# Ledger of designs, part 78: peptides against a protein of PDB entry 5JXT

Target 1, 319 residues: chain A of PDB entry 5JXT
Amino acid sequence: SLLPKKEINVYIGMSEMQVKWYQKILEKDIDAVNGAGGKRESKTRLLNIVMQLRKCCNHPYLFEGAEPGPPYTTDEHLIYNAGKMVVLDKLLKRIQKQGSRVLIFSQMSRLLDILEDYCVFRGYKYCRIDGSTAHEDRIAAIDEYNKPGSDKFIFLLTTRAGGLGINLTTADIVILYDSDWNPQADLQAMDRAHRIGQTKQVVVYRFVTDNAIEEKVLERAAQKLRLDQLVIQQGRAQVAAKAAANKDELLSMIQHGAEKVFQTKGAFGTMAEKGSQLDDDDIDAILQAGETRTKELNARYEKLGIDDLQKFTSESAYE

## One batch from the design tools (peptide; aimed at target 1 Y61)

Design b2_p29_1_s1 (made by RFdiffusion4, then SolubleMPNN; from b2_p29_1, 11 letters changed)
Fold by OpenDDE base, seed 5:
Structure b2_p29_1_s1 (fold): chain B 319 residues (1-319), chain A 29 residues (1-29)
Amino acid sequence: as target 1 above (319 residues)
Amino acid sequence: SSLPEISTEEAIKELIKEGEEELKKYKYP
């Protein structure tokens, strides 16, 4: 029988470099961040800020001129300059030692480029599929990964490209390096490993940058998922879930953690304390804290009815 | 005129497509 998947949100502090870039993004558009544009602020401008903040949460090298050089060489800086990479690096070592195989999903193909450089740097054997991958190359990559005795440890996937109908039950670990605005895309990604033919316990690690916009992306995704589930269960198809965030919701997301980011000198949380020197105990602590916060997050939404979830999407714009 | 009941799968595909098009538009220079 297929075991239920275990899902854990992994809350990760920003590196010093991420904090600096996050500050720069906010400062560049400070008038929009402060709501000084009011109703005149374009939704497009706010969405652009959101996208830059999400890039920053993923990796600062997604920005031009962020990578240290010349010479431009892949080194430990690729890891320590992004909190998610620090945690990923330790987690992958553990996963490999356990004899597990891992799917890594991201929304950003350019982040997969960074993850390829990382895989090469660490000597991890990998496959890749993104939106640009030719159909034949997708088949070849899947077959290469799924073959008995495959030396491919990691499969790098864009969430959407990897979500399309493929079976990857030869992996038992899923890392969502970032989250889709649509929680169904992430579920479809998880279901590449969590389907008929899986023989292991599937574990899903969702990386979430702490005290940043990604917490609000996660909260919104969780709200939407719960609403979608309740609408399906109650047959109330007419609840047009407001699919797109409004301006006030986007502004609230941008403002979330901004004050703390401006006040912070250096890195956040465990990244400030240990940086790249995270040990196995630090990872266990992060995972345990994440499991607790995941339970708390789920418990908040499980108690809410359709009407409460609809109100919460409206009232969270006034706090 | 009731919009045709798009299957949950088709609605997800459209939301996926819209989100890809949005991500393409927001190439920061």
Scores: peptide ipSAE 0.020, ipTM 0.467, DockQ to the pose 0.016
OpenDDE base, seeds 1, 2, 3, 4: peptide ipSAE 0.012, 0.016, 0.015, 0.017; ipTM 0.351, 0.426, 0.431, 0.412; seeds 2, 4 fail the geometry check

Design b2_p29_1_s2 (made by RFdiffusion4, then SolubleMPNN; from b2_p29_1, 12 letters changed)
Fold by OpenDDE base, seed 1:
Structure b2_p29_1_s2 (fold): chain B 319 residues (1-319), chain A 29 residues (1-29)
Amino acid sequence: as target 1 above (319 residues)
Amino acid sequence: SSLPEIASEKAIEELIKEGEKELAAYKYP
């Protein structure tokens, strides 16, 4: 029988470089961040800030001129300049030692380019599929990964490209490097490994930048998912959760953690304490803390009715 | 201090369009 998947959020501090870039993004649009534009602020401007902050949470090298050089060479700086990469680098060593195989999902094809450079640098054998991958090349990559005795350890996928009905049950670990705005896209990605034919316990690690916009992306996704479940259960198809965030929701998401980011000199959390020198005990502590916060997050939304879940779209503006 | 040019105006527009598509593509299960 297929075992239930275990899902845990992995809350990760920003590197010093990420904090500096996050500050610069907020400073560039400080009037919008402070709500000084009011009702006149462009939704497009707020969406831009959100997208830049999400890029920063993923990797600072997604910005032009962020990579150290010349020479532009892949080195340990690719890892230590992004909190998610520091955790990923340690977690992949553990996953490999356990004899597991891993799917890594991202929303950003340009992040997959960084992950390819990382895989080459660490000597990890991988497959890749994104939105631009031809149909024939997708089949070939899937077949190569699923082959009995395949030496391919990692499969790199964009979340949406991975959602397209493929079977990857030869992997038992799923890493969501970032989250889709639609929680169903992430579920569909997990279901590539968590399907009939899986023989192992599927574990899903969702990376979330702590004290940043990604926490609000996650909360919004969890809220929507719970609302959808309740709407289905109650047969009330008309409670269309407004798919698109309004301006006030976007502003609240941008403001989340901004003050603490401005006050921070250096890195956040475990990245400030250990930086790239995370050990196995630090990873265990991060995973345990993440499991606790995941249970708390789920328990928060499980107690809410439809009417409460609809109101939270308004109250999240004041915290 | 020159704020690092956040991606070219075109790359920003592409990311905005992608983000808008992501936000709009929310489907009920």
Scores: peptide ipSAE 0.018, ipTM 0.472, DockQ to the pose 0.015
OpenDDE base, seeds 2, 3, 4, 5: peptide ipSAE 0.017, 0.015, 0.017, 0.015; ipTM 0.489, 0.465, 0.499, 0.463; seed 3 fails the geometry check

Design b2_p29_1_s3 (made by RFdiffusion4, then SolubleMPNN; from b2_p29_1, 9 letters changed)
Fold by OpenDDE base, seed 3:
Structure b2_p29_1_s3 (fold): chain B 319 residues (1-319), chain A 29 residues (1-29)
Amino acid sequence: as target 1 above (319 residues)
Amino acid sequence: SSLPEIATEEEIKKLIEESKEELEKYKFP
């Protein structure tokens, strides 16, 4: 029988470079971040800020002129300048040693470009599919990854391309490098490994930048998922709030952790203490803390009714 | 205007390009 997926949110501190870029993004639009635009503030402007903050949480090199150079060479800087890459680099070594194979999903094809450079730099054999990949090349990549005795360790996918009805049951680990605004997109992506034909326990690691916008993206996704489940269970199809985040919700998401980011000199959390020197015990601690916070998050939303879930509780932007 | 339910890779690329043009203004010499 197919074992249930284990899902663990992995909360990761920003690198020093990410903190600096996160500050710059907020400072550039400080009037919008402070809500000074009021009713005149463009929803599009707030969405742009959200997208820049999410890019920063993924990797600073998603910004033009952020990569150190010339010369533009792939080196350890590709890893230590992004908290998610530091954790990924350690986690992949463990996954490989265990004889597991891994799917890595992102919303951003340009992050997959960085992950390709990383794979080449570490000598990881990989496949890639994104929205631009030709149909024939997608089939070839899937077949190459799934073949018996495949030497391909990693499959890099955009979440949407991974949402296509492909079978990747030859992988047992899924890394969601970022989250979709629609939790169903992430579920559809991870179900490429968690399908009939899977023989191993599928483990899903969801990377979440701690004290940043991604925590609010995750909370909103969890809220939506629970609402969708309750709507399906109650037959109330009309209450499926396809409601795109309003301006106040977007503003609250942008403001989350912003004060602490402005006060921070250097990196966050374990990234401040250890940086690139994370060991296996540090990874175990991060995973254990993540498992605890994941259970707490799920337990919070499981107790909420439809009426409570329709109210986006902007918990204080200052917690 | 609803957020596009799921921002397309093209919309993300466009947001990235628009962001590049805006960040070019902040190249420190």
Scores: peptide ipSAE 0.013, ipTM 0.338, DockQ to the pose 0.023
OpenDDE base, seeds 1, 2, 4, 5: peptide ipSAE 0.015, 0.000, 0.000, 0.000; ipTM 0.380, 0.301, 0.333, 0.329; seed 1 fails the geometry check

Design b2_p29_1_s4 (made by RFdiffusion4, then SolubleMPNN; from b2_p29_1, 12 letters changed)
Fold by OpenDDE base, seed 1:
Structure b2_p29_1_s4 (fold): chain B 319 residues (1-319), chain A 29 residues (1-29)
Amino acid sequence: as target 1 above (319 residues)
Amino acid sequence: SSLPEIATEEEIEKLIKESEEILKKYKYP
């Protein structure tokens, strides 16, 4: 029988460069961040801030002129300038040593470009599929990855391109480098490895930037997923329609951790203490802390009813 | 405009690009 998948949220601090860019994003729109725009603030402006903050959480080189140069060279700076890359770099070494194979999902094709540069720099053999990949090239990439004795260690996918019914059961590890606003898209991505033909325990690592916008994206996704489950169980289809964040919810998400980001000089958490010098014990500590916080998060939402989940989406805008 | 329940990669890239263009307009006075 297929073993249940194990999902672990991996909470990761920002690098010093990410903190500086996160501050700059907030400072540019400080009036909107402080709610000074009130009812006149456009939902589009708030969405744009959220998208820039999510880019920053993924990698600062997603911004024009953020990469050090000239000369523009791939080096260790590609890793240490993003907290997620520091953790990814250590985790991939462990995964490879265990004889596992890994799917890495992102919402951002431009992040896959950075991950390709990283794979080349580390000498990892990979496949790639995104939204622009032709149908024939997708088939070829899947077949190359799935072939017996394939030397392809990593498959890089956009979350949605991975949603296309693909079977990738030759991988047993899934990394969600970022999260979709729709938790069903992430579930569909996990189900590429967690399917009939899988012989190993599937483990899913969801990367979440700690003390940043991504914690609120995760909470919102967990709320939506629980609400969708309860709506299906209770037959109340009408409740699902309020899925789009309102202005106050978006503002609360933007404000989350902003004060601490402004007060911070340097990096966050383990990135401040060790930076790129994370060892295997540090990774174990991060994974253990993440497993605990994941259980706590799930336990929080499992106890909530439909009415509580609907209220919580309105009240959590003020905490 | 509802956030599309599932913002396509193209819609995300478009939002990203639109956001970058907005940020470019705010970089130069």
Scores: peptide ipSAE 0.012, ipTM 0.368, DockQ to the pose 0.021
OpenDDE base, seeds 2, 3, 4, 5: peptide ipSAE 0.007, 0.012, 0.007, 0.008; ipTM 0.363, 0.416, 0.370, 0.362; seeds 2, 3, 5 fail the geometry check

Design b2_p29_2 (made by RFdiffusion4)
Pose (drawn by RFdiffusion4):
Structure b2_p29_2 (pose): chain A 317 residues (1-241, 244-319), chain P 29 residues (1-29)
Amino acid sequence: SLLPKKEINVYIGMSEMQVKWYQKILEKDIDAVNGAGGKRESKTRLLNIVMQLRKCCNHPYLFEGAEPGPPYTTDEHLIYNAGKMVVLDKLLKRIQKQGSRVLIFSQMSRLLDILEDYCVFRGYKYCRIDGSTAHEDRIAAIDEYNKPGSDKFIFLLTTRAGGLGINLTTADIVILYDSDWNPQADLQAMDRAHRIGQTKQVVVYRFVTDNAIEEKVLERAAQKLRLDQLVIQQGRAQVAAAANKDELLSMIQHGAEKVFQTKGAFGTMAEKGSQLDDDDIDAILQAGETRTKELNARYEKLGIDDLQKFTSESAYE
Amino acid sequence: DPFYERAHAALTQEELEDLVHYAKKYLES
């Protein structure tokens, strides 16, 4: 029995420093922010703003010249200058206290570099797979974290790095520092720990910058995830739109017994006998429209799970 | 930048305009 995973959006604010940088990004190209300029502009200008705001929502030290002036030290400012780092510090502390281990995913390798400095600063044992990591290296990195009684606690990965089917069930908590544009990428990262061999409840925490660009980014991915489900669930429809033996058999046998029983004429003909006054015609049209309504209202309301013929139906016996 | 390429392939122009326009909300709060 594999427990369904718990996925939680953790909505996070921004530090005072992030606001300064967030404002500068929006100011440096306020024209495009207000939707100015021609409609002919290529997508490049706006996408550059998206990248900067994404970096800013992650950590301000991703911008050069942002870390406090030279010389550079690795201290508490690494934590308190990014809202996500403040939430993560207490979250990781609580995770170790309850005997849990955690996979931390990110879109940007420069952020895992910042998380490396954090792990060394707090004394956390950790592993990293980068996507810019050789094959034999990540094999050892997987094994080191999966070793029984492993020294490691945190596993730093990029959402895409490892490839399909790698197993990290020796962890039961997943933290998505930032989200991907396509939902299948994040969903695959969660299934590094949420797969066969996982014994404990998998909990996934997704850091989201509330009232900023990442909240809006998240709604789109949730929509695209919902669209994918509808396509996959309806993937049986085109194969259904020939005729089975039973379908053909049912068409022929329908009402055949009543036909055999009949010596004279059938229903509408036996009761009225090829002569029809106005009242008889009106009853035929009223009974037909009623049947027509009930038939259409029954089938136009159905779903794929009702229309889909099982392959075992072809096993006529 | 692989992340930039993925964002380029995953987003329409209208979605980009909406995203950038929505970024004002945190400063207006």

Design b2_p29_2_s1 (made by RFdiffusion4, then SolubleMPNN; from b2_p29_2, 16 letters changed)
Fold by OpenDDE base, seed 2:
Structure b2_p29_2_s1 (fold): chain B 319 residues (1-319), chain A 29 residues (1-29)
Amino acid sequence: as target 1 above (319 residues)
Amino acid sequence: DPVRKEMEKELTKEELEEIVKSSKKFLEK
């Protein structure tokens, strides 16, 4: 029988480089961030800010010229300059020692390029599929990963490319490096490993940058998922508001954690305490804290009815 | 998608260079 998947949100602090970039992104459009511009900023401008903040949460090298150089060589700086990479690097070592195999999903193909450089640098054998991968090359990559005795440890996928009904039950670990605005896309990604033919306990790690926009992306995704579940259960198919975030929701998301980011000198949370020197006990503490916060988040939304979830505007970060 | 193209607008080269200069000084410490 297929075991239920275990889902854990992994809350990760920003590196010092990420904090600096996050501050600069907010400073560039500070009038937008403060809502002080009497001309209601275009929804497009707010969406741009959100995208830049999400890039920053993933990796600062997603910005042109952010990589330290010359020389432009892949080194430990690729890891310590992004909180998610620090946690990923330690987590992958543990996963490999356990004899597990891992799917890593991202929304950003450019982040997969960074993850390829990382895989080469660490000597991890990997496969890759994104939105540009030809159909034949996708089949070849899947077959190479799934073959008996495959030396491929990691499969790198864009979440959208992973949605194409592929079977990757030869992996038992799923890492969502970032989240989709549509929680169904992330569920479809998890279901690549959590499917008929899986023999292991599937564990899903969702990386979330703590005290940043990604917490609000996660909350919004959880709200939408609960709403979708309740709508299905109640047979009210019409109420599935495909509602793209409104301007006020986007503004609240941008403002979330902004004050704390401006006040912070250096790295955040676990990255401030240990930086790249996370040990196995630090990873256990991060995972345990994440499991607790995941249960609390789920319990918050399980108590809400359809009417409550429809009225649930993300409170402003300043209330 | 014009929205995607606008969301892909990176920081200006000048803004990036300023951030990169600030970040490099930190990596050298």
Scores: peptide ipSAE 0.025, ipTM 0.561, DockQ to the pose 0.192
OpenDDE base, seeds 1, 3, 4, 5: peptide ipSAE 0.018, 0.018, 0.000, 0.011; ipTM 0.479, 0.417, 0.324, 0.348; seed 1 fails the geometry check

Design b2_p29_2_s2 (made by RFdiffusion4, then SolubleMPNN; from b2_p29_2, 16 letters changed)
Fold by OpenDDE base, seed 2:
Structure b2_p29_2_s2 (fold): chain B 319 residues (1-319), chain A 29 residues (1-29)
Amino acid sequence: as target 1 above (319 residues)
Amino acid sequence: DPVRKEMEKELSKEELEDIVKSSKKFLEE
């Protein structure tokens, strides 16, 4: 029988570089961040800010001219300048040592480019599929990854490309490097490894930048997932359409953690304490803290009914 | 400023489509 998947949110602090870039993004459009545009602020402008903040949470090198240089060489700076890369680098070493294979999903094809550079730099064998990958090349990549005795350790995928119904049950670890606004897209990505034919315990690590917009993206995704589950259980198909993020919700998401980001000098959390010098105990602590916070997050939404979830504005009761 | 340059760029059609696809139920009014 297929074992239930384990899902753990991994809460990661920003690097010093990410904090600086996150501050600059907020400062550039501070009037929009403060809601000074009011009803006149375009949803498009807010979505642009959200996109830039999400880029920053993923990797600062997603901004043109952010990479240190010349010389423009891949080095340890690719890792230590992004909190998610620091954790990924340590986690992949552990995953490899245990004889596991890993799917890494992102919303951003440009992040997969950075992850390719990282794989080359660390000497990890990988496959890649994104939205631009031709059908024949997708088949070839899947076959190369799934073949008996494959030397391919990592499969890099955009979450959208992972939605294509492909079978990757030769992997037992899934890393969601970022989250989709639609929790069903992430579930579909997990289901690439968690299918009939899987013989191992599937573990999903969801990376979440702590004290940033990604916490609110995760909360919204969790809320929506619970709502979708309750709608299915109660047979009330009509209710699911009303949960569109309004301007006020987008503003609240942008504002989340902004004050603390402005007050912070240097890195956040574990990145401030250890930087790139995470050891195995630090990773265990991060994973254990993540497991606890994941249980707490789920427990918040499990107690809510449909009517509560519909009224539940992103004012986290935990601020 | 790289941040300024990036924020002055309009979202590409692909980025917007990705936002919309990922957000269909989230952004659909």
Scores: peptide ipSAE 0.070, ipTM 0.656, DockQ to the pose 0.040
OpenDDE base, seeds 1, 3, 4, 5: peptide ipSAE 0.019, 0.023, 0.020, 0.024; ipTM 0.458, 0.513, 0.624, 0.584; seeds 1, 3 fail the geometry check

Design b2_p29_2_s3 (made by RFdiffusion4, then SolubleMPNN; from b2_p29_2, 14 letters changed)
Fold by OpenDDE base, seed 1:
Structure b2_p29_2_s3 (fold): chain B 319 residues (1-319), chain A 29 residues (1-29)
Amino acid sequence: as target 1 above (319 residues)
Amino acid sequence: DPVREQMEKELTKEELEDIVKSSKKFLEK
């Protein structure tokens, strides 16, 4: 029988460069961040801020002119300037030593470009599929990855391109580098490895930038998933969870962790203590803490009723 | 998807320069 998936949220601190860019994004729109725009603040403007903050959480080189240069060279700076890359780099070494193979999902095709540069730099053999990949090239990439004795270790996918019903059961590890606003898109991505033909325990690592907007994206996704489950169970089809965040929800998400980000000099959490010098014990501690916080998050939402789950109560960083 | 299209939009050089200028003003206070 197929073993159940093990899902672990991996909470990762920002690098010093990410903190600096996160501060800059908040400062540019500080009036909107402080709610000074009031009822006149555009939902589109708040969505744009959310998007830039999510880019920062993924990698600062997603911004033009953020990469160190000239000369523009791929080096260790590609890793240490993003907390997620530091953890990914250590985790991939462990995964490879275990004889596992890994799917890496992102919402951002440009992040896959950074991950390709990383794979080349580390000498990891990979396949790639995104939204622009032709149908024939997708088939060829899947077949190359799934062939017996394939030397392809990593498959890079956009979450939506991975949703196309493909079978990748030759991988047993899934990394969600970022999260979709729709938790069903992430579940569909995980189900590429967790399907008929899988013989190993599938483990899913969801990367979440700690003390940042991504925690609120995760909480909202967990809340929505629980609400969808309860609506199905209770037959209350009319309780369409307002799929789109309102302006106040977006503002609260933007404000989350903002005060601590402004007060921070340097990196956050384990990135401040160890930076790129994370060892295997530090990774074990991050994974153990993540497993605990994942259980706590799930237990919090399992106790909530439909009426509570319809109220997005996010504590502001200014409360 | 409008969210994806927005996420894939590169910040213009002007938008980045404005971000850098605003951050310098905050650090000088």
Scores: peptide ipSAE 0.015, ipTM 0.434, DockQ to the pose 0.131
OpenDDE base, seeds 2, 3, 4, 5: peptide ipSAE 0.118, 0.014, 0.096, 0.008; ipTM 0.687, 0.381, 0.680, 0.383; seeds 2, 4 fail the geometry check

Design b2_p29_2_s4 (made by RFdiffusion4, then SolubleMPNN; from b2_p29_2, 15 letters changed)
Fold by OpenDDE base, seed 1:
Structure b2_p29_2_s4 (fold): chain B 319 residues (1-319), chain A 29 residues (1-29)
Amino acid sequence: as target 1 above (319 residues)
Amino acid sequence: DPVKEQMEKELSKEELEDIVKSSKKFLEK
């Protein structure tokens, strides 16, 4: 029988470069961040801030002129300038040593470009599929990855391109480098490895930037998933339509961790203490802490009813 | 919108539309 998938949120601190860029994004729109725009602030402006903050959480080189150069060369700076890359780099070594194969999902094809540069730099053999990949090239990439004795270790996918019913059961590890706003898109991505034909325990690592916008994205996704489950169980289809983040919810998401980011000189958490010098014990500590926080998060939402979740989405905009 | 234009230079229009549609669908539903 197919073993249940194990999902672990991996909470990762920002690098010094990410903190500096996160501060710059907030400072550029500080009037909106402080709620000074009031009723006149456009939902579009707040959405743009959220998107820039999410880019920063993924990698600072997603911004024009952020990459060090000239000369523009791939080096260790590609890794140490993003907290997620530091953890990914250590985790991939462990995954490879275990004889596992890995799917890496992102919402951003430009992040896949960075991950390709990383794979080349580390000598990891990979396949790639995104939204622009032709149908024939997708089939060829899947077949190349799934072939018996394939030397392809990594499959890089955009979350949406991975949603296309693909079977990737030759991988047993899934990394969600970022999260979709729709938790169903991430579930569909996990189900590429967690299907009939899987012989191993599927483990899903969801990367979450700690003390940043991504924690609120995760919380909202968990709330929505619980609401969707309860709506299906109770037959109350009309309840799902109120989950629209209003301007105040977007503002609360933007403000989350902003004060601490402004007060921070350097990196966050383990990135401040060790930076790129994370060892296997540090990775184990991050994974154990993540497993604990994941259980706590799930336990928080499992106890909530539909009415509580609907109130909580409105009240958590003010906490 | 200069931020949108900069994002459109950085992300494909389809990916931005997809992120915005996902965001809107999540934030408008």
Scores: peptide ipSAE 0.048, ipTM 0.646, DockQ to the pose 0.043
OpenDDE base, seeds 2, 3, 4, 5: peptide ipSAE 0.127, 0.015, 0.081, 0.179; ipTM 0.691, 0.429, 0.542, 0.723; seeds 2, 4, 5 fail the geometry check

Design b2_p29_3 (made by RFdiffusion4)
Pose (drawn by RFdiffusion4):
Structure b2_p29_3 (pose): chain A 317 residues (1-241, 244-319), chain P 29 residues (1-29)
Amino acid sequence: SLLPKKEINVYIGMSEMQVKWYQKILEKDIDAVNGAGGKRESKTRLLNIVMQLRKCCNHPYLFEGAEPGPPYTTDEHLIYNAGKMVVLDKLLKRIQKQGSRVLIFSQMSRLLDILEDYCVFRGYKYCRIDGSTAHEDRIAAIDEYNKPGSDKFIFLLTTRAGGLGINLTTADIVILYDSDWNPQADLQAMDRAHRIGQTKQVVVYRFVTDNAIEEKVLERAAQKLRLDQLVIQQGRAQVAAAANKDELLSMIQHGAEKVFQTKGAFGTMAEKGSQLDDDDIDAILQAGETRTKELNARYEKLGIDDLQKFTSESAYE
Amino acid sequence: FPLPTHLRRTEEEKEEEDEEFMERLEEEL
């Protein structure tokens, strides 16, 4: 029995420093922010703003010249200058206290570099797979974290790094520092720990910058994930739109018994006998329209699970 | 004091990573 995973969006604010940088990004190209300029502009200008705001929602030290002036030290400012780091610090502390281990995923490798400095600062044992990591290296990195009684606690990965089918069930908590544009990528990262061999409840925490660009980014990905489900669930429809033996058999046998019983004429003919007054015609049209409504209202309401014929139906016996 | 790991990257490496991220944005949007 594999427990369904718990996925929680953790909505996070921004530090005072992030606001300064956030405003600068929006100011440096305020024209494009207000939707100015021609409609012919390429997508490049806006997408550059998206990248900067994404980096800003992650950590301000991703911008050169942002970390407090030289010389550079690695201290508490690494934590309190990014809202996500403040939430993560207490979250990681609580995770270790309850005997849990955690996989931390990110879109940017420069952020995992910042998380490396944090792990060394707090004394956390950790592993990293980067996507810019050789094959033999990440094999050892997987094994080191999966070793029984492992010294490690945190596993730092990029959402895409490892590839398909790698197993990290020796962890039961997943933290998505930032989200991906395609939902299947984040969903695959969660299934590094949420797969066969996982014994504990998998909990996934997704850091989202509330009232900023990442909240809006999340809604789109939630929509695109919902669209994918509808396509996959309806993937049986085109194969259904020939005729089975039973379908052909049912068409022929329908009402055949009643035909054999009949010596004279059938229904509409036996009761009225090829002569029809106005009242008889009106009853035929009223009974037909009623049947037509009930038939259409029944089938136009159905779903794929009702129309889909099982392959076992072809096993006529 | 040692320079922090996150500052040890070259300018070229930083530009490449930003370009790779921009390619993803162009593909998905």

